Peptides against a protein of PDB entry 3JWR. Designs and how they scored, part 92

Target 1, 323 residues: chain A of PDB entry 3JWR
Amino acid sequence: TRELQSLAAAVVPSAQTLKITDFSFSDFELSDLETALCTIRMFTDLNLVQNFQMKHEVLCRWILSVKKNYRKNVAYHNWRHAFNTAQCMFAALKAGKIQNKLTDLEILALLIAALSHDLDHRGVNNSYIQRSEHPLAQLYCHSIMEHHHFDQCLMILNSPGNQILSGLSIEEYKTTLKIIKQAILATDLALYIKRRGEFFELIRKNQFNLEDPHQKELFLAMLMTACDLSAITKPWPIQQRIAELVATEFFDQGDRERKELNIEPTDLMNREKKNKIPSMQVGFIDAICLQLYEALTHVSEDCFPLLDGCRKNRQKWQALAEQ
Target 2, 298 residues: chain A of PDB entry 3JWR as posed
Amino acid sequence: TRELQSLAAAVVPSAQTLKITDFSFSDFELSDLETALCTIRMFTDLNLVQNFQMKHEVLCRWILSVKKNYRKNVAYHNWRHAFNTAQCMFAALKAGKIQNKLTDLEILALLIAALSHDLDHRGVNNSYIQRSEHPLAQLYCHSIMEHHHFDQCLMILNSPGNQILSGLSIEEYKTTLKIIKQAILATDLALYIKRRGEFFELIRKNQFNLEDPHQKELFLAMLMTACDLSAITKPWPIQQRIAELVATEFWEQGDQVGFIDFVCTQLYEALTHVSEDCFPLLDGCRKNRQKWQALAEQ

## One batch from the design tools (peptide)

Design b1_p26_2 (made by RFdiffusion4)
Fold by OpenDDE base, seed 5:
Structure b1_p26_2 (fold): chain B 323 residues (1-323), chain A 26 residues (1-26)
Amino acid sequence: as target 1 above (323 residues)
Amino acid sequence: ESEEYEAAVQEIDDFFDEYINNVLFS
């Protein structure tokens, strides 16, 4: 395609030029082509292209395929969300110095997972999919959408001309897919809630050890969630804009719940309760976000900008809630 | 595992409901 030709022929700017190592990064000003260039730079600077012998054209095609499999009519869970998740992962690995704590296969898996974790998202949550008796709800009992996202990821990875993992041994390939699956599933907030207590307890007791395979898996899950939720850490103007996108998508679901399911939506998804967004954001930060970024900062102090951003945005939302 | 997952989903729902309710009645 013309898009592939343009991407494959383009000079990829440095990570410094693209600012993709910054936790404060925003994609709002970037074209789709520039987001793809950023993604190439992430793979390159993490040594994934070299270490796993990726062909440039294949990587370009894969990136474009991933982007194409996000829906354009979804307000928040689109390519830009996946791209921002991957950028936060890249920043956490580089600026947050987590790269030194992980294997090349784990890094490869996390980056692929971050880009792929919401593939074909429909702008509705698992509860809606279940209540609407969608065909996907018949395939999976739990983490319905996350299983679907992984299936889409696997489909793309195995598509002709998209096989970025062709340089891996069979064992490396299996390991990578396992980690990708676990990482995508970890973005189910219910699984986060289920598992976070173990992670926080290990941190609190100073018993956290990345050499333990179970603790490694747990850490990768927490890291994925931290990147997935990273919008809450962004500079206030960026955070506000993203919160509006999230609210738009939630309100769209609420409207569908009324129309299609004949139910009253929860306040989070009720456009008539838009005035509660600031208070709901404070509660979300307190219940879900703060402890995660505190724990992550304990593992790597260089991740502090995420925690600091979260705290600053809590203050901003609290001030709006008091108005 | 299913019970724990359902409990986690409920915890999320309860959080949003309780938070919304507490904010509404505060």
Scores: peptide ipSAE 0.386, ipTM 0.866, DockQ to the pose 0.583; fails the geometry check
Fold by OpenDDE base, seed 1:
Structure b1_p26_2 (fold): chain B 323 residues (1-323), chain A 26 residues (1-26)
Amino acid sequence: as target 1 above (323 residues)
Amino acid sequence: ESEEYEAAVQEIDDFFDEYINNVLFS
């Protein structure tokens, strides 16, 4: 395609020029081509292209295939969300120095998972999929969308001309797919709530050990959630704009719940209760976000900008809730 | 495993409901 030719022939700017190592990064001013160039730079600077012998054209095609399999009519869970999740992963690995704590296969898996974790998202949560008796709800009982996202990821990875993992041994391939699956499934917030207590306790007791395979898996899951929720850490103008996109998508679901299912939406998804957004954001930060970024900062102090951003946005949301 | 997952979903829902209720009634 013309898009593939343009991407494959383009000069890829440095990570410094693209500012993709910054935790404060924003994609708002970037074209789709520039987001693809940023993605190439992430793979290159993490040594994934060299270490796993990726062909440039295959990587370009894969990136464009991933982007194409996000829906354009979804307000938040689109290519830009996946791209921002991957950028936060890249920043955490580089600027946050987490790269030094992980294997190349784990890094490869996390970057692929971050880009792929919401593939073919429909702008509705697992509860809606279940209540609407969607065909996907017949295939999976829990984490319905996350299983679907992984299936889409696997389909793309095995598609002709998209096989970025073709340079791996059979054992490396199996290991990588296992980590990708676990990382995508970890973006189910219910699984985060289930598992986070063990992680926080290990950190609190100073017993956290990345050499333990179970603790490694737990850490990768927490890191995925930290990147997926990273909009809450962004500078206030960026945070506000992303919160509006999230609210738009949630309100669209609430409108569908009312119209299609005859269900009164929760306050979070109720367009008539938009005035509660500031207080709900404070609650979300306190219940879900703060402890995660505190624990992540304990594992690597260079991740502090994520925690600091989260704290600053809590203060901003609290001030709006008091008005 | 299913019961633990459902409990986690309920915990999220309960939290949002409790927080919204506590803010409205404080």
Scores: peptide ipSAE 0.030, ipTM 0.665, DockQ to the pose 0.550
Fold by OpenDDE base, seed 2:
Structure b1_p26_2 (fold): chain B 323 residues (1-323), chain A 26 residues (1-26)
Amino acid sequence: as target 1 above (323 residues)
Amino acid sequence: ESEEYEAAVQEIDDFFDEYINNVLFS
């Protein structure tokens, strides 16, 4: 395609020029082409292209295929969300110095997972999919959408001309797919809540050990969630704008719940309750976000900007809630 | 494993309900 030719022929700017190592990064001013260029730079600077012998054209095609398989009519869970998740992962690996704690296969899997974790998202949560008796709810009982996202990820990876993993051995390929699946499933917030207690306890007791395979898997899951939720850590103008996108998508679901399911939506998804957004954001930060970024900062102190950003945004939301 | 997942889903729902009810309506 013309788009592929343009991307493959383009000069890829440095990570410094693109500012993709910054925790304060914003994609708002970037074109779709520039987001693809940023993604190429992430793979290159993490040594994934060299270490796994990726062909440039295949990587370009894969990136464009991933981008194409996000829906354009979804306010938040679109390509830009996936791209921002991957950028936060890149920043955590580089600026947060987590790269030194992980294998190349783990880094490869995390970056693919971050870009792929919401593929073909429909702008509705698992509860809606289940209650609407959607065909996907017949395939999976739990983490319905996350299983679907992984299935879409696997489909793209196996599509002709998109096989970025073709340079891996059979064992490396199996390992990578396992980690990708686990990382995508970890973005189910219910699974995060289920597992986070074990992680926080290990940190608190100074028993956390990345050499333990189970604890490594747990850490990768927590890191994925930290990147997925990273909008809450952004400078206030960016955070506020992203919160509006989230609210738009949730309100669209709430409107569908009334119309299609004949149920009253929860306050989070109720357009008439938009005045509750500031207080709900404070609660979300306190219940879900703060302890995660505290624990992540304990594993790597260079991740402190995420925690600091989260704390600052809590104060901003609290001030609005008191108004 | 299914019971633990359902409990986690319920914890999320309870959190949002309790937070919304206790902080916004208390």
Scores: peptide ipSAE 0.029, ipTM 0.661, DockQ to the pose 0.572
Fold by OpenDDE base, seed 3:
Structure b1_p26_2 (fold): chain B 323 residues (1-323), chain A 26 residues (1-26)
Amino acid sequence: as target 1 above (323 residues)
Amino acid sequence: ESEEYEAAVQEIDDFFDEYINNVLFS
């Protein structure tokens, strides 16, 4: 395609030029081509292209395929969300120095997972899928969409000309897919809530050890969630704009719940309760986000900008809630 | 496993409901 030719022939700017190591990164000004260039840079600077012998054209095709398999009519859970999740992962790995704590296979898996974790997202949560009796709800009892996202990820990875993992051994491939699956499933917030207590307790007791395979898996899950939720850490103007996209998608779901399912939406998805957004954001930060970024900062102090951003945005949302 | 997942989903829902209610009535 012309798009593939343009991407494959383009000079990829440095990570510094693209600012993709910054926790404060914004994609708002970037074209789709520029987001793809950023993604190539992430793979390159994490040594994934070299270490796993990725062909440039195959990587370009894979990136474009991933981007294409996000829906354009979804307000938040689209390519830009996946791209921002991956950028946060890249920043956490580089600027946050987490790269030094992980294997190349884990890094490969996390980056693929971050880009893929919401593939073919429909702008509705698992509860809606279940309540609508969607065919996917018959295949999976829990984490319905996350299983679907992984299935889409696997489909793309195995598609002709998209096989970025073809340079891996069979064992490396199996390991990578396992980690990708676990990482994508970890983006189910319900699973985060279930598992976070163990992680926080290990950190609190100073017993956290990345050499333990179970704790490593737990950390990768927490890191995925931290990147997935990283919009809450962004500079306030960016945070506000992303929060509007999230609210738009949630309200669209709520409207569909009323229209299609004849169900009154929860306050989070109720357009009529838009005035509660600031307070809901404070609550979300307190209940879900703060402890995660605190714990992540304990694992790597260089991740502090995520925690600091989260705290600053809490103050901003609190001030709006008091108006 | 199913019960734990459902409990976690409910915890999220309860949190958002409680927070919204507490802020409106505080």
Scores: peptide ipSAE 0.031, ipTM 0.677, DockQ to the pose 0.511; fails the geometry check

Design b1_p26_2_s1 (made by RFdiffusion4, then SolubleMPNN; from b1_p26_2, 16 letters changed)
Fold by OpenDDE base, seed 3:
Structure b1_p26_2_s1 (fold): chain B 323 residues (1-323), chain A 26 residues (1-26)
Amino acid sequence: as target 1 above (323 residues)
Amino acid sequence: DDKEYEEAVELLEKFFEETVGKELFK
């Protein structure tokens, strides 16, 4: 395609030029081509291209395939969300110095997972899928969409000309896929809620050890969630804009719940309760986000900008909630 | 494992229904 030719021939700017190491990064001004260039830079600067012998054209095709398999009619869970998740992962690995704590396979898996974690997202949550009796709800009992996202990820990875993992041994490939699956599944907030207590307790007791395989897996899950939710850490103008996209998608679901399922939506998805967004954001930060970024900062102090951003946005949302 | 997941889903759903964040996760 012309798009592939353009991408493959383009000079990839430095991470510094692209600002992709910044926790404050925004994609709002970037073209789709520029997001793809950023993604190439992430793979390159993490040494993944070299270490796993990725062909440039194959990587370019894979990136474009991943981008293509996000829906354009979904307000939030689209390519830009996946791209921002991956950028946060990259920033956490580089600026947050988490790269030094992980294997190359783990880094590879996390980056692929971040880009792929919401593939073919329909703009509705697992609850909607279950309640609508969608065929996917018959295939998977829990984390329905996350299983679907992984299936889409696997489909793309195995598609002709998209096999970025072809340079891996069979064992490396199996390990990578295992980690990708775990990482994508970890983006189910229910799984986060279920598992986070163990992580926080390990941190609190100063017993956290990345040499333990179970704790490593737990950390990768927490890191994925931290990147997935990273919009909450962004500078206020960025946070506010992203929150509007999230609200739009949630309200669209709520409208569909009323129309298609004849149910009253939750407050979060109720368009009539738009005025509650600030207080809901404060609640979300307190209930879900703060402890995660605190714990992440304990693992690597260089991740503090995520925590600081989250705290700052809490203050901003609180101020709006008091109005 | 399934029960804990369902409990987590319920907790998340309750959070999305109620604007009062801190009390649900303590």
Scores: peptide ipSAE 0.410, ipTM 0.813, DockQ to the pose 0.483
Fold by OpenDDE base, seed 2:
Structure b1_p26_2_s1 (fold): chain B 323 residues (1-323), chain A 26 residues (1-26)
Amino acid sequence: as target 1 above (323 residues)
Amino acid sequence: DDKEYEEAVELLEKFFEETVGKELFK
């Protein structure tokens, strides 16, 4: 395609020029082409292209395929969300110094997972899929959408001309797919709630050890969640704009719940309770986000900007909630 | 395992209700 030719021929700017190492990064001013260029730079600077012998054209095609398989009519869970998740992962690996704690296969899997974790998202949550008796709800009992996202990820990876993992051995390939699946499934916030207590307790007791395979898996899950939720850590103008996108998508679901399911939506998805957004954001930060970024900062102190950003945004939302 | 997942879903849903968010962190 013309798009592929343009991307493959383009000069890829440095990570410094693109500012993709910054935790404060914003994609708002970037074109779709520039987001693809940023993604190429992430793979290159993490040594993934060299270490796994990726062909440039294949990587370009894969990136464009991933981007194409996000829906444009979804307000938040689109390509830009996936791209921002991947950028936060890149920043955590580089600026947050987590790269030195992980294997190349784990880094490869995490970056692919971050870009792929919401593929073909429909702008509705698992609860809606279950209650609407969608065909996907018959395939999976739990984490319905996350299983679907992984299926889409696997489909793209196996598509002709998109096989960025072709340079891996059979064992490396199996390991990578296992980690990708675990990482995508970890973005189910219910699984985060279920598992986070074990992680926080290990940190609290100073018993956390990345050499333990179970604890490594747990850490990768927590890191994925930290990147998926990273909008809450962004500078206030960016945070506020993203919160509006999230609210738009949630209100659209709530409207559909009323019309299609004849149910009253939860406060989070109720357009009539828009004035409660600031207080709900404070509650979300306290219940979900703060402990995660505290624990992540304990594992790597260079991740402090994420925690600091989260704390600053809590203050901003609290001030709005008091008005 | 399924029961723990369902309990986590219920807990998550409660965090997004204004009335319950104040009670869970007390």
Scores: peptide ipSAE 0.403, ipTM 0.813, DockQ to the pose 0.487
Fold by OpenDDE base, seed 5:
Structure b1_p26_2_s1 (fold): chain B 323 residues (1-323), chain A 26 residues (1-26)
Amino acid sequence: as target 1 above (323 residues)
Amino acid sequence: DDKEYEEAVELLEKFFEETVGKELFK
């Protein structure tokens, strides 16, 4: 395609020029081509291209394939969300110095997972999929969409001309896919809630050890969630704009719940309760976000900008809730 | 495992109810 030719021939700017190492990064001003260039830079600067002998054209095709498999009519869970998740992962690995704590296969898996974690998202949550008796709900009992996202990820990785993992041994390939699956599934917030207590307790007791395979897996899951939720850490103007996209998607679901399922939506998805968004954001930060970024900062102090951003946005949302 | 997942889902849903938001401001 013309898009592939343009991407493959383009000079990829440095990470510094692209600002993709910044926790404060915003994609709002970037073209689709620029997001693809940023993604190439992430793979290159993490040494993934060299270490796993990726062909440039294959990587370009894969990136474009991933982007193409996000829906354009979804307000929030689109390519830009996946791209921002991957960018936060890149920033956490580089600026947050988490790269030195992980293997090359783990880094490879996390980056692929971040880009792929919401593939073919339909703008509705697992609860809607279950209640609507969607065919996907018959395939999976829990984490329905996350299983679907992984299936889409696997489909792309195995598609002709998209095989970025062809340079891996059979064992490396199996390991990578296992980690990708675990990382994508970890983006189910229900799984996060279930697992986070163990992680926080290990941190609190100073017993956290990345050399333990179980704790490593737990950490990778928490890191994925931290990147997936990273919009809450962004500078206030960016956070506010992203929150509007999230609200739009949730309200669209709520409208569908009323129309298609004849149910009253939850407050989060109820357009009539738009004025409660600030208080709900404070509640979300307190219940879900703060402890995660605190724990992540304990693993690597260089991740502090995520925690600081989250705290600042809590204050901003609280101020709006008091009006 | 399934019960724990369901409990987590319920907890998640409760965090986004208006009542939870009000309790945070008391």
Scores: peptide ipSAE 0.403, ipTM 0.808, DockQ to the pose 0.504
Fold by OpenDDE base, seed 1:
Structure b1_p26_2_s1 (fold): chain B 323 residues (1-323), chain A 26 residues (1-26)
Amino acid sequence: as target 1 above (323 residues)
Amino acid sequence: DDKEYEEAVELLEKFFEETVGKELFK
């Protein structure tokens, strides 16, 4: 395609020029081509292209395939969300120095998972899929959409001309796919709630050890959630704009719940309760976000900008809630 | 394992319903 030719022939700017190492990064001013160039730079600077012998054209095709399999009519869970999740992962690995704590296969898996974790998202949550009796709800009992996202990820990875993992041994390939699956499934917020207590307790007791395979898996899951929720850490103008996109998508679901399912939506998805967004954001930060970024900062102090951003946005939302 | 997941889902759903003043995750 013309898009592939343009991407494959383009000079890829440095990570410094693209500012993709910054936790304060915004994609709002970037074209789709520039987001693809940023993605190439992430793979290159993490040494994934060299270490796993990726062909440039294959990587370009894979990136474009991933982007194509996000829906444009979804307000928030689109390519830009996946791209921002991957950028936060990249920043956490580089600027946050988490790269030094992980294997190359784990890094490869996390980057692929971050880009792929919401593939073919429909702008509705697992609860809607269950209540609407969607065919996917018959295939999977738990984490329905996350299983679907992984299936889409696997389909793309195995598609002709998109096989970025072809340079891996059979054992490396199996390991990578296992980690990708676990990482995508970890973006189910219910699984986060279920597992986070173990992680926080290990941190509190100073018993956290990344050499333990179970604790490693737990950490990768927490890191994925931290990147997926990273909009809450962004500078206030960026946070506000992303919150509007999230609210738009949630209100669209709530409207569909009323019309299609004849149910009253939750406060979070109720357009009539728009004035409660600031207080709900404070509650979300306190209940879900703060402890995660505190624990992550304990594992790597260089991740502090995420925690600091989250705290600053809590203050901003609290001030709006008091008006 | 499944029971713990279902409990987490229920907790999450309750959190997003009338969230103001709720302290479900302390």
Scores: peptide ipSAE 0.398, ipTM 0.814, DockQ to the pose 0.486

